Peptides against a protein of PDB entry 5TUV. Designs and how they scored, part 64

Target 1, 107 residues: chain A of PDB entry 5TUV
Amino acid sequence: KEVIDRLRYLKAEIEDLELKERELDQQKLWLQQSIKNVMDDSINNRFSYVTHEDICNCFNGDTLLAIQAPSGTQLEVPIPEMGQNGQKKYQINLKSHSGPIHVLLIN
Target 2, 107 residues: chain B of PDB entry 5TUV
Amino acid sequence: AQECQNLEVERQRRLERIKQKQSQLQELILQQIAFKNLVQRNRHAEQQASRPPPPNSVIHLPFIIVNTSKKTVIDCSISNDKFEYLFNFDNTFEIHDDIEVLKRMGM

## One batch from the design tools (peptide; made by RFdiffusion4, then SolubleMPNN)

Design b2_p14_8_s4 (from b2_p14_8, 5 letters changed)
Fold by OpenDDE base, seed 1:
Structure b2_p14_8_s4 (fold): chain B 107 residues (1-107), chain C 107 residues (1-107), chain A 14 residues (1-14)
Amino acid sequence: as target 1 above (107 residues)
Amino acid sequence: as target 2 above (107 residues)
Amino acid sequence: ETRQFGLGFILTIK
């Protein structure tokens, strides 16, 4: 009787959790769409930037490159491997499909 | 008893997934808030200055920040249409996304 | 591995 009651309880709880998970999935989709809409708004897009000062305040002491590119740009960072000359390769590959990439040297 | 144990394992798995989804949802909410705060800041600043910032003084979203030693030699190859960039470094580097920058800015 | 990186980039580690 105790085991049967526990089984019934667990099955009911799992059903409730399934509903909760579906709710969260829907909320995520709505929020993702909301973020996209907010960022694509013409006024928001006009003011969607940071300054050199902002970046300098976030990082200190080294060379800083800012790379701006269209949404959807592919960023490839290979795991460092030995090159043909025996030196490790440190690379960044960028591929945009919708517009040019812009690079700024901050410091 | 074995069925009860199986359901308890399933319940726990679902609870963990729900917790992860809740955390991811909160991060998305914070991203949207940070973006809106950034837009509000810039809009207010430009109103007070009565002019937009110079085009090459700001970094538009989306962007990434590359941080490397000041001694690092950076070589950049650019495609004809500026849609592809290949960066070569003679030493290690760090990459930071715009979300992290907004967080560091306190947005 | 491929994942979203920031608000607009797609990161691929190879």
Scores: peptide ipSAE 0.633, ipTM 0.912, DockQ to the pose 0.942
Fold by OpenDDE base, seed 5:
Structure b2_p14_8_s4 (fold): chain B 107 residues (1-107), chain C 107 residues (1-107), chain A 14 residues (1-14)
Amino acid sequence: as target 1 above (107 residues)
Amino acid sequence: as target 2 above (107 residues)
Amino acid sequence: ETRQFGLGFILTIK
Protein backbone atom coordinates (compact mmCIF):
# COMPACT_ATOMS: atom_id res chain seq x y z
CA LYS B 1 0.00 0.00 0.00
CA GLU B 2 1.08 3.55 -0.68
CA VAL B 3 0.66 4.44 2.98
CA ILE B 4 2.93 1.60 4.02
CA ASP B 5 5.61 2.79 1.64
CA ARG B 6 5.28 6.32 2.99
CA LEU B 7 5.62 5.05 6.53
CA ARG B 8 8.78 3.16 5.66
CA TYR B 9 10.24 6.21 4.00
CA LEU B 10 9.41 8.50 6.90
CA LYS B 11 10.84 6.13 9.47
CA ALA B 12 14.06 5.82 7.51
CA GLU B 13 14.34 9.58 7.11
CA ILE B 14 13.71 10.18 10.80
CA GLU B 15 16.48 7.74 11.60
CA ASP B 16 18.85 9.70 9.39
CA LEU B 17 17.77 12.94 11.03
CA GLU B 18 18.45 11.45 14.45
CA LEU B 19 21.99 10.70 13.39
CA LYS B 20 22.42 14.22 12.08
CA GLU B 21 21.08 15.75 15.26
CA ARG B 22 23.44 13.67 17.41
CA GLU B 23 26.33 14.77 15.24
CA LEU B 24 25.42 18.40 15.75
CA ASP B 25 25.05 17.89 19.48
CA GLN B 26 28.52 16.42 19.68
CA GLN B 27 29.97 19.23 17.60
CA LYS B 28 28.35 21.77 19.89
CA LEU B 29 29.81 20.16 22.98
CA TRP B 30 33.23 19.99 21.40
CA LEU B 31 33.13 23.62 20.37
CA GLN B 32 31.92 24.73 23.78
CA GLN B 33 34.81 22.92 25.38
CA SER B 34 37.16 24.41 22.82
CA ILE B 35 35.98 27.91 23.62
CA LYS B 36 36.43 27.25 27.32
CA ASN B 37 39.95 25.96 26.76
CA VAL B 38 40.87 28.94 24.62
CA MET B 39 39.54 31.38 27.19
CA ASP B 40 41.25 29.61 30.07
CA ASP B 41 44.62 29.61 28.34
CA SER B 42 47.05 31.70 30.35
CA ILE B 43 48.09 33.93 27.48
CA ASN B 44 44.58 34.40 26.16
CA ASN B 45 43.25 35.07 29.63
CA ARG B 46 45.78 37.85 30.08
CA PHE B 47 44.48 39.59 26.98
CA SER B 48 40.78 38.80 27.33
CA TYR B 49 39.52 42.31 27.97
CA VAL B 50 37.84 45.30 26.42
CA THR B 51 38.56 48.94 27.19
CA HIS B 52 36.32 51.71 28.42
CA GLU B 53 36.77 53.25 25.00
CA ASP B 54 35.51 50.07 23.36
CA ILE B 55 32.33 50.20 25.42
CA CYS B 56 31.80 53.90 24.86
CA ASN B 57 32.12 53.35 21.13
CA CYS B 58 29.43 50.68 21.27
CA PHE B 59 26.91 52.67 23.32
CA ASN B 60 25.99 56.29 23.83
CA GLY B 61 23.58 58.60 25.57
CA ASP B 62 22.88 56.62 28.72
CA THR B 63 24.37 55.38 31.95
CA LEU B 64 26.53 52.35 31.30
CA LEU B 65 27.45 49.81 33.94
CA ALA B 66 29.99 47.14 33.22
CA ILE B 67 29.66 44.09 35.42
CA GLN B 68 32.55 41.66 35.37
CA ALA B 69 32.15 38.33 37.10
CA PRO B 70 33.59 34.83 37.03
CA SER B 71 32.32 32.34 34.51
CA GLY B 72 29.20 30.61 35.74
CA THR B 73 27.84 33.66 37.51
CA GLN B 74 24.08 33.57 37.80
CA LEU B 75 22.17 36.49 36.35
CA GLU B 76 18.53 36.80 37.30
CA VAL B 77 16.26 39.32 35.64
CA PRO B 78 12.71 39.22 36.94
CA ILE B 79 9.95 40.14 34.56
CA PRO B 80 8.87 43.65 35.48
CA GLU B 81 5.69 43.47 37.50
CA MET B 82 3.72 45.85 39.60
CA GLY B 83 5.03 45.93 43.12
CA GLN B 84 3.13 46.38 46.33
CA ASN B 85 3.96 50.06 46.29
CA GLY B 86 2.19 50.48 42.98
CA GLN B 87 5.37 50.75 40.94
CA LYS B 88 6.92 48.29 38.55
CA LYS B 89 10.00 46.54 39.81
CA TYR B 90 13.09 46.56 37.68
CA GLN B 91 15.76 44.32 39.13
CA ILE B 92 18.97 42.48 38.41
CA ASN B 93 20.20 39.78 40.75
CA LEU B 94 23.74 38.48 40.46
CA LYS B 95 25.27 35.56 42.27
CA SER B 96 28.80 34.30 41.80
CA HIS B 97 30.15 31.07 43.20
CA SER B 98 33.82 31.32 42.36
CA GLY B 99 34.84 34.92 42.90
CA PRO B 100 33.84 38.49 43.52
CA ILE B 101 31.78 40.56 41.16
CA HIS B 102 33.21 43.85 39.95
CA VAL B 103 31.07 46.75 38.79
CA LEU B 104 32.37 49.67 36.76
CA LEU B 105 30.58 52.87 35.86
CA ILE B 106 31.56 53.71 32.32
CA ASN B 107 29.74 57.03 31.92
CA ALA C 1 -3.25 7.46 8.06
CA GLN C 2 -2.87 8.93 11.50
CA GLU C 3 0.50 7.26 12.00
CA CYS C 4 1.78 8.75 8.77
CA GLN C 5 0.63 12.19 9.83
CA ASN C 6 2.28 11.82 13.21
CA LEU C 7 5.59 10.87 11.62
CA GLU C 8 5.42 13.77 9.22
CA VAL C 9 4.92 16.15 12.12
CA GLU C 10 7.85 14.58 13.92
CA ARG C 11 9.98 14.80 10.80
CA GLN C 12 9.26 18.48 10.45
CA ARG C 13 9.99 19.08 14.12
CA ARG C 14 13.36 17.38 13.80
CA LEU C 15 14.22 19.33 10.69
CA GLU C 16 13.52 22.59 12.47
CA ARG C 17 15.61 21.56 15.47
CA ILE C 18 18.50 20.63 13.20
CA LYS C 19 18.27 23.98 11.47
CA GLN C 20 18.32 25.77 14.79
CA LYS C 21 21.27 23.74 16.01
CA GLN C 22 23.19 24.48 12.84
CA SER C 23 22.62 28.17 13.38
CA GLN C 24 23.69 27.96 17.00
CA LEU C 25 26.83 26.10 16.00
CA GLN C 26 27.74 28.83 13.54
CA GLU C 27 27.23 31.40 16.26
CA LEU C 28 29.63 29.55 18.54
CA ILE C 29 32.23 29.46 15.80
CA LEU C 30 31.90 33.19 15.33
CA GLN C 31 32.19 33.72 19.07
CA GLN C 32 35.46 31.84 19.19
CA ILE C 33 36.79 33.79 16.23
CA ALA C 34 35.76 37.06 17.83
CA PHE C 35 37.52 36.14 21.05
CA LYS C 36 40.71 35.20 19.25
CA ASN C 37 40.60 38.46 17.34
CA LEU C 38 40.17 40.36 20.58
CA VAL C 39 43.20 38.67 22.11
CA GLN C 40 45.24 39.36 19.01
CA ARG C 41 44.23 43.01 19.01
CA ASN C 42 45.15 43.46 22.64
CA ARG C 43 48.47 41.68 22.29
CA HIS C 44 49.39 43.87 19.37
CA ALA C 45 48.30 47.03 21.15
CA GLU C 46 50.33 46.23 24.24
CA GLN C 47 53.36 45.41 22.12
CA GLN C 48 53.13 48.78 20.42
CA ALA C 49 52.68 50.61 23.69
CA SER C 50 55.34 48.48 25.38
CA ARG C 51 53.10 48.36 28.44
CA PRO C 52 49.80 46.95 29.61
CA PRO C 53 46.77 49.20 29.71
CA PRO C 54 46.01 51.13 32.88
CA PRO C 55 44.44 48.83 35.48
CA ASN C 56 41.16 50.72 35.69
CA SER C 57 40.73 51.16 31.97
CA VAL C 58 39.88 47.59 31.03
CA ILE C 59 37.02 45.18 31.61
CA HIS C 60 37.93 41.53 31.75
CA LEU C 61 35.71 38.86 30.24
CA PRO C 62 33.17 37.62 30.99
CA PHE C 63 31.10 40.74 31.52
CA ILE C 64 27.73 42.27 30.85
CA ILE C 65 26.75 45.83 30.07
CA VAL C 66 23.72 47.43 31.68
CA ASN C 67 22.36 50.41 29.81
CA THR C 68 19.79 52.72 31.39
CA SER C 69 18.70 56.33 31.24
CA LYS C 70 20.87 58.91 32.96
CA LYS C 71 17.78 59.79 34.95
CA THR C 72 17.39 56.26 36.27
CA VAL C 73 18.07 55.85 39.95
CA ILE C 74 20.09 52.75 40.65
CA ASP C 75 20.15 51.12 44.05
CA CYS C 76 22.70 48.39 44.67
CA SER C 77 22.95 45.98 47.57
CA ILE C 78 26.16 44.03 47.92
CA SER C 79 27.03 41.05 50.05
CA ASN C 80 30.03 41.18 52.34
CA ASP C 81 32.07 38.92 50.10
CA LYS C 82 30.87 40.72 46.96
CA PHE C 83 29.57 37.45 45.57
CA GLU C 84 26.00 38.69 45.44
CA TYR C 85 24.64 41.90 43.96
CA LEU C 86 21.08 43.16 43.91
CA PHE C 87 20.33 46.06 41.60
CA ASN C 88 17.10 48.00 41.76
CA PHE C 89 16.14 50.43 39.03
CA ASP C 90 13.30 52.91 39.08
CA ASN C 91 13.01 52.61 35.31
CA THR C 92 13.71 50.23 32.44
CA PHE C 93 17.15 49.00 31.51
CA GLU C 94 18.88 46.99 28.82
CA ILE C 95 21.39 44.19 29.30
CA HIS C 96 23.98 43.35 26.69
CA ASP C 97 26.31 40.38 26.82
CA ASP C 98 29.99 40.46 25.98
CA ILE C 99 29.37 38.63 22.70
CA GLU C 100 27.20 41.47 21.48
CA VAL C 101 29.86 43.95 22.50
CA LEU C 102 32.50 42.03 20.56
CA LYS C 103 30.23 42.07 17.54
CA ARG C 104 29.70 45.79 17.82
CA MET C 105 33.45 46.21 18.09
CA GLY C 106 33.86 44.40 14.80
CA MET C 107 35.75 41.46 16.24
CA GLU A 1 13.89 29.57 32.03
CA THR A 2 17.67 29.34 32.23
CA ARG A 3 20.20 29.76 29.45
CA GLN A 4 23.76 30.81 28.85
CA PHE A 5 24.20 34.54 28.44
CA GLY A 6 27.37 35.67 26.78
CA LEU A 7 30.61 33.85 27.33
CA GLY A 8 30.20 33.18 31.02
CA PHE A 9 26.90 34.17 32.58
CA ILE A 10 23.85 32.05 33.23
CA LEU A 11 20.67 33.99 32.65
CA THR A 12 17.42 33.22 34.42
CA ILE A 13 14.31 35.16 33.59
CA LYS A 14 11.63 34.96 36.26
Scores: peptide ipSAE 0.645, ipTM 0.913, DockQ to the pose 0.938
Fold by OpenDDE base, seed 4:
Structure b2_p14_8_s4 (fold): chain B 107 residues (1-107), chain C 107 residues (1-107), chain A 14 residues (1-14)
Amino acid sequence: as target 1 above (107 residues)
Amino acid sequence: as target 2 above (107 residues)
Amino acid sequence: ETRQFGLGFILTIK
């Protein structure tokens, strides 16, 4: 009796959780599209920038490179491996498909 | 009893997954808010200044920030169309996305 | 591993 009741309760709850998860999935998709639309808006795009001062206030001291590229740009960071001279190589590979990449030295 | 235990495990798994999705959704919401706040800030600033900032003084979204030691030697090769960039570092580096920057800016 | 990085980049760690 008690086991049966517990089973019924758990099954009902799991069903509700399934519905909740689907709801969240839909909300995520909606919000992702919303963000894209907001960013692609001509007015928003015009003002979608940060300043050198903004960046300097966020980071301390070291060499800072700002790399701006079109949305969808591929950023590849290989796992460091030993080079021919016994030096580990640290690399960043960028590939854009829709426009040029721009690099700025901040400090 | 065993069936109850199995369902309870499943329930917990689903609850955790939902919790993670809720957190991810909140992050997306915050990203959109941060972006809108950035745009609003810049619009207001340009209105007060009655002019846009110089082109090379700002970093347009999307962007990344690469942080490395001042002692790090950075080599960069660029494709003819500037669609590909290959960076080589002789030491470690950190990469930060624009979302993190917006967060650090308090947007 | 490939995932979105920030608002526009696609990060791949190899």
Scores: peptide ipSAE 0.642, ipTM 0.913, DockQ to the pose 0.940
Fold by OpenDDE base, seed 3:
Structure b2_p14_8_s4 (fold): chain B 107 residues (1-107), chain C 107 residues (1-107), chain A 14 residues (1-14)
Amino acid sequence: as target 1 above (107 residues)
Amino acid sequence: as target 2 above (107 residues)
Amino acid sequence: ETRQFGLGFILTIK
């Protein structure tokens, strides 16, 4: 009987959790759309940038590349594999579908 | 009973998913706030300067930052329309998204 | 795996 009661309780709780999860899913979708709308606003879009100084303040030393591309750009980073010359290959592949990609060297 | 144990495992799995979704939702909220703060900063800065920044002095969103050693040799192949980029590195690199940059900027 | 990376990129690790 104790086991039966526990089973009933667990089943009911799981059902409640399913409802909660669906609620969170809807909230996520709403917020994602909200973010998109804010970013696509003409005024916001005009001012949606960072400066070289901003980047330099975030990172110290080394070579910094800033790559700007349209939303939806595909960024592929393959797992390093051994090349024919015995050297591992480190690569970044970028594919845009809606506009050109821009690369800036920082420092 | 085995059924009870199975349901308890399922319950825990759902609880963890909900926790993750709550965290992701909070992250989205912070992203929107950070973006709005960035826009506000830039609008104010341009008002004070009475002019927009030079085109090549800023990095428009969305962007990524690639960080690698100064000793790393970087080779880049670009398509004619600049829609495709292939970067080759002779050593390891790090990639950071614009969200992380905004966080580091304190936005 | 394919996922959103930042505010606009789609990251694929292969």
Scores: peptide ipSAE 0.645, ipTM 0.912, DockQ to the pose 0.957

## One batch from the design tools (peptide; made by RFdiffusion4, then SolubleMPNN)

Design b2_p15_1_s1 (from b2_p15_1, 10 letters changed)
Fold by OpenDDE base, seed 5:
Structure b2_p15_1_s1 (fold): chain B 107 residues (1-107), chain C 107 residues (1-107), chain A 15 residues (1-15)
Amino acid sequence: as target 1 above (107 residues)
Amino acid sequence: as target 2 above (107 residues)
Amino acid sequence: MINSETTEKISYTLQ
């Protein structure tokens, strides 16, 4: 009796959780669309930038590369492997589809 | 019963997913707020200066920041596809997306 | 943050 009751309870709760998860999925989707709309707005797009000072204030003591590329640009970082010269290879691969990639040395 | 145990595991799994999705939703909200604050900041700054920033002084979204040691040798090459960029580093590096930068900026 | 010392291939899309 207790097992049967527990099973019924768990099944009902899981059903409720499924509804909650679907609600969250929908909210995420709409929020993502909202963010896209805000960023694509002509006025917002005009002012969607950071300065060199902003970047320098966020990082200290390093060589900083700023890479600006169109939305949808793909970035890949492979697992470091030993190169032919006996040194580990650290690599970034970028592929843009809709525009130029701009690389800036910040410091 | 085994079925009861299985459902309890599933219940806990769903609860954890919901928690994760709630957290992700909050992050998206913060991202949108940060972006709006960035736009507002820049609009105000340009109004005060009565001019836009120089074209080469700003980094437009979306972007990433790569930081590495000042001693790191960086090689950049463009592949056969003009839209592909290959960065080789002789030392470790870190990549930070624009979202993280905005967070560090306090937006 | 993405670290170069990754244990798996990282794929990221700028958005």
Scores: peptide ipSAE 0.484, ipTM 0.900, DockQ to the pose 0.948
Fold by OpenDDE base, seed 2:
Structure b2_p15_1_s1 (fold): chain B 107 residues (1-107), chain C 107 residues (1-107), chain A 15 residues (1-15)
Amino acid sequence: as target 1 above (107 residues)
Amino acid sequence: as target 2 above (107 residues)
Amino acid sequence: MINSETTEKISYTLQ
């Protein structure tokens, strides 16, 4: 009796949680689209940048390389492997499909 | 009893997923706010300066920041189509996306 | 943050 009641309760709660999860999924989708729309706006796009100073203020003591590339650009960082000369290789692979990649040395 | 336990485990799993999704939504909201703040800042700055910044003095979104030691040697190979880049580092590096940068900027 | 000392190949798409 008590177990049966608990089962019924749990099943009902799970159904409610499923609904909540779908709601959150919908909200995420709409929010992502909203962000895209905001960023794609011509005025916003014109002003969607950071300065060298901005970057320098965020990082200290290192060489800073800024890589600007179109949305959708694929970035890959392979597991470091030993090179043919015995040097460990640290790599970044970039593949853009919709525009040029621009590289700036910041610091 | 066993069925109750199974459902309770499922309930908890769903609750955790919901929590994660709620957190992700919050992050997206913050990203949108940060971007809007960035745009507003830049618009105001350019209004005050009565000119846009030089084209090579800013980093347009989307971008990534690579930070590495001052001693790191960086080589870049560009594909024939100019859309593929291979960066080789002789030492370790870190990559930070524009979202993180905006956070660090306090946007 | 992505670290070069990864134990797994990292694939990331710029957004």
Scores: peptide ipSAE 0.481, ipTM 0.898, DockQ to the pose 0.933
Fold by OpenDDE base, seed 4:
Structure b2_p15_1_s1 (fold): chain B 107 residues (1-107), chain C 107 residues (1-107), chain A 15 residues (1-15)
Amino acid sequence: as target 1 above (107 residues)
Amino acid sequence: as target 2 above (107 residues)
Amino acid sequence: MINSETTEKISYTLQ
C-alpha cells in the first residue's frame, strides 16, 4: 500500500510538473515576442541607446570598444591559436546581413 | 521500489528544468524592464535638454563592448562586402553584451 | 561575458 500510494503520488506530481513546464514554455514565447515588439517600436528604437558615460561607469582601466551592429549580426570568437611570431592570436569575427557595423572607441 | 526511485529521479529532473526555465523567464522580464527604463530615461533626458544627443556620443542597441588592456594592439579588417569585420588582438579580451551593460547601469 | 581564452569556438547573435 505504501509503495502504491507513493507511486500514485509521484505520477500525479510529475503530471502537474509537465503542465507547469508547458506553461513556462508558453510564457517564455510570449515574453520573447513582447520584448521584440517593444524594441521594434519606432519611439523605443529612437531612444534605445547608451552614452559614453554609461559605458565608462560600467568599466574602467582598459581600452573599450563599442561595436554597434544590426540585430541578427553573427559574432564568432575562435579558439586562440599561435601566430607566426609566437604570440597567440585573439580574434572577433562579425558578419552583418542587414546593415553597417559601427565601432566606437570609449575612453 | 525501483519504479519509485525512477520516478523520483524524473521528478527531480523536471523540477530542475522548471527552476531553470523560471530563472530564464525572470531574466527576460528583467531585460524588458531594463530596456523600458533605458528608453524612459533617454526620453526624459532629451526632453529636458530640448535636443537629442550628438550622433557619435551614443551607442545604439544592439551592441557589444570589448574590453582589453591598454597595451593590446587591435587591428580591424573589413571584408569586400563591407558587412564582415575581423578584429585581431595581440592579447586577451572580454566581450559584454548590451544586456549585461544595462544590468551594470542599474536599469 | 565572453572571454577570449575560450576552449571552444563561441558563436553569438546580436539581439
Scores: peptide ipSAE 0.478, ipTM 0.900, DockQ to the pose 0.938
Fold by OpenDDE base, seed 1:
Structure b2_p15_1_s1 (fold): chain B 107 residues (1-107), chain C 107 residues (1-107), chain A 15 residues (1-15)
Amino acid sequence: as target 1 above (107 residues)
Amino acid sequence: as target 2 above (107 residues)
Amino acid sequence: MINSETTEKISYTLQ
């Protein structure tokens, strides 16, 4: 019956899609490890920076803070709450575990 | 048949997941390329200048950029262990990661 | 991009 043929077709296609998905998963893991290795390389790490000019060219019209912190640093932005003065508070929480946090005022 | 319909739904779900994973993989590739281009740019620039950039004139990866109105008041509190930072803003702000910055730089 | 006008707590890890 046409239904049986359609079922066989769909099952075969799903099997092919499963193979494709596993391939993509492996590629992602490999690429993530590759990126980490490239960034952790001593020479690349030495040159892994941007300038104030770079930042200024990307943004305009506002106060810009650059916050540099070690990999693995946790950032939290809570839901804005009312402050003691009745003013709405906007916050950024940073937690580093492996090194100092550096803050630069760009403009 | 109902079984055909169920498999067609599953097929479509897998196709969408594959599409998403392909997009994410391409994003990672672009990130790696951007980083390599950044490193190459900086190496070349330092060779031309015959000197590394002054300390505090550059922002090392990883970093985030916080932009807010020039009228915004910003307060920063540091924990005793200096690993935790709290930023308070009296107005709205935006956070951009280093990946976005590299994209805006055209790397 | 993360906006301060969040409807839920945002957590992010620098990488």
Scores: peptide ipSAE 0.475, ipTM 0.900, DockQ to the pose 0.927

Design b2_p15_1_s2 (from b2_p15_1, 6 letters changed)
Fold by OpenDDE base, seed 4:
Structure b2_p15_1_s2 (fold): chain B 107 residues (1-107), chain C 107 residues (1-107), chain A 15 residues (1-15)
Amino acid sequence: as target 1 above (107 residues)
Amino acid sequence: as target 2 above (107 residues)
Amino acid sequence: SFSSDINEEFHFTLE
C-alpha cells in the first residue's frame, strides 16, 4: 500500500534527521570551544575591547553604563516590587567570583 | 493512517528543531567572526597610533551595557564580600550584552 | 536585549 510506503519513507527520513541533529549538536560544541579558545588567547585578549566612541555610536539619548566583569559573573534583575514610597524597585544584582567589577559612565 | 500522521508530526517537530539549531550555529559563527574582526581592528589601530589606548578609554570584554533615561537616578552598593554589586534605579532600564554591541558596531 | 519594564525575572552570565 501507499500508506506502508509512506511509513517506510517517514521512518527513514526521521532517522536521517536524527543524524543531522546530532551533527549540529557536535558542531555547536566544537564552535563554542573554538570561541573560548580564541577569546582566551593572550594576544586576542589584549585587543578584546571596545571604545567609548563605539558604545556612543551604538546608543544615543540615554545614560549609558558599561559594566565590565570577569567571565562567569552572574547578573540578576528581580521582578520589580513596590518600594516604601510606592516607587517600583528596579535593580541589577551582580555577583563576581573571580575578580573585580568595573563600572564606566559613557554618557 | 494515524501512524503516518504521528510520524509526520514528529518529522515536522524535528525539522523545526534542526532549523533552530542551524540558526543558533550561524549566530555562533557570526560571534566568532565579529570578535576576530574586533581584535583585528584594534591591533591595526594601535599599530597606526604606535601606542595602546588609555586604560579608561576602553571597555574590555566581557561587558554589558545598561541604558536608561537621563532622568533616572542610579545608585550602587557593594556587599561586604566586595564581589556583589547592587544597582538601584528609580526608573526602567535596558541591558545589552557585548555580542549585541559588536553587532551594532558592524563587526 | 532586556527591558526592566517587563514583569519578569532576568538572569544572565557574562561570558
Scores: peptide ipSAE 0.506, ipTM 0.901, DockQ to the pose 0.884
Fold by OpenDDE base, seed 1:
Structure b2_p15_1_s2 (fold): chain B 107 residues (1-107), chain C 107 residues (1-107), chain A 15 residues (1-15)
Amino acid sequence: as target 1 above (107 residues)
Amino acid sequence: as target 2 above (107 residues)
Amino acid sequence: SFSSDINEEFHFTLE
């Protein structure tokens, strides 16, 4: 009797959780679309930038490269391999398919 | 009963997924707010200056920031169309996306 | 954030 009651309770709760999870999934999709729409707006796009000062204030004491590229640009950092000279090679590979990549030295 | 135990495990799994999805949703909301605040800031700044910033003084979204030691030697190879970049570093580096930068800016 | 000293391959797509 107790086991049967527990089973019924758990099944009902899981059903409620399924509904909640689907609700969250829907909310995420709508929010993602909303963000895309906001960022793609012509006026917002015009003002969607940060300054050198902004970047410098976020980081201290380093050489900073700012890499601006179109959405969808792929970045890859391979596992560092030993070079022929015995030194590890640290690399960044960038590939854009929709436009040029722009690089700025901040400091 | 074994069936009760199985359902309890499933219940817990679903609860954890819901928690994770709620957290991810909150992050998206914060991203949208940060972006809107950035746009508002820049619009106001340009109104006060009565001109847009120089082209090479700002970094347009989307972007990434690469930071490394000031002693790090950086080599860059660029394709003719600037669609492909290869960076070589003689030391370690860090990568930060625009979302993180906006957070650090307090947007 | 990503650090190159983690000895793992890293992939990222700008959005």
Scores: peptide ipSAE 0.511, ipTM 0.902, DockQ to the pose 0.878
Fold by OpenDDE base, seed 5:
Structure b2_p15_1_s2 (fold): chain B 107 residues (1-107), chain C 107 residues (1-107), chain A 15 residues (1-15)
Amino acid sequence: as target 1 above (107 residues)
Amino acid sequence: as target 2 above (107 residues)
Amino acid sequence: SFSSDINEEFHFTLE
């Protein structure tokens, strides 16, 4: 009896958790769409930028590359492998499908 | 008894997922707030300056930042249409998305 | 953030 009751209790709780999880999933989708809509707004889009100063203030005196690319641009960093000279290869691969990529050297 | 244990594990798994999703939602909310603050800042700045910033002085969203040592040698191969980029670094680097940058900016 | 020090493949899509 106790085991059966525990099973029923757990199943009921899991069902409630499933409902909660679905609710969160829907909220996520809604919020993501909301963000997209806000960013796609003509006025907001006009002002959706940062300055070179902004970037420099966020990082110390490192070399900084700012890569502006269309939404959907894919970035890949392969696992570093040894090169022909025995040096590890550190790479970034970028692929855009909807427009050109713009790269700025900040520092 | 074993079924009870299985359900308890499942319950805990779902609880953890829910917690993670709640955190992700909070992050999205912060992203939206940060973006709105960015837009507001830029609008105000342009109003004060009575002009937009020079085109090459700003980085439009979406973007990423790559930072590396000043000593790092960076080689770049670009496709003819500038849709594909291959960066080679002789040393380690870090990648930061625009969301993180906005956070660092205090947006 | 991502560091190339980690020996893991990294994928990211700009949004």
Scores: peptide ipSAE 0.505, ipTM 0.900, DockQ to the pose 0.895
Fold by OpenDDE base, seed 2:
Structure b2_p15_1_s2 (fold): chain B 107 residues (1-107), chain C 107 residues (1-107), chain A 15 residues (1-15)
Amino acid sequence: as target 1 above (107 residues)
Amino acid sequence: as target 2 above (107 residues)
Amino acid sequence: SFSSDINEEFHFTLE
């Protein structure tokens, strides 16, 4: 029966897709670890920076804050709410766990 | 049959997830390439200059860029935990991660 | 421009 054949085909394809998805998941994990290893390399770490010029060339017309924080630092931007003075609160909350936060102002 | 329809929906769902994961994997590859290019650029630049850049002239990864108006008032306070920071802005701002910056730099 | 580790309350407006 055509319906039965279609069911068998679909089930087989879904099984193949499941295998493919797991393959991609593993590849992602591998690549993430690879990136981490590359970035943690002493030589690469030494040269893992951008310049003021780099940042200025990427943006125009506004003031730029560069916030360098250790990996794992938590960043939170709450929904803007009205403050006690009637002003909307635009906030960035940062929580570092492994080191200080460094701020660079670029105009 | 209803069962065929259900499986076809599931198949399509899995296909879309796989496509998304493939795209994400490609992005990770590009990130790694961009980082390697950055390191290579900086190594070459320092070789040409015969010295490293001044410590406060560069932004080390990982970092974020906050983009806001020049008129924006920025307040920063540190909580009792020295690793916790609160930034207050009287106007809107944009946040860009280092990955985006590297992309904009053409790395 | 400036760079610093923030260890005190800091306020500024850019012109």
Scores: peptide ipSAE 0.339, ipTM 0.892, DockQ to the pose 0.035

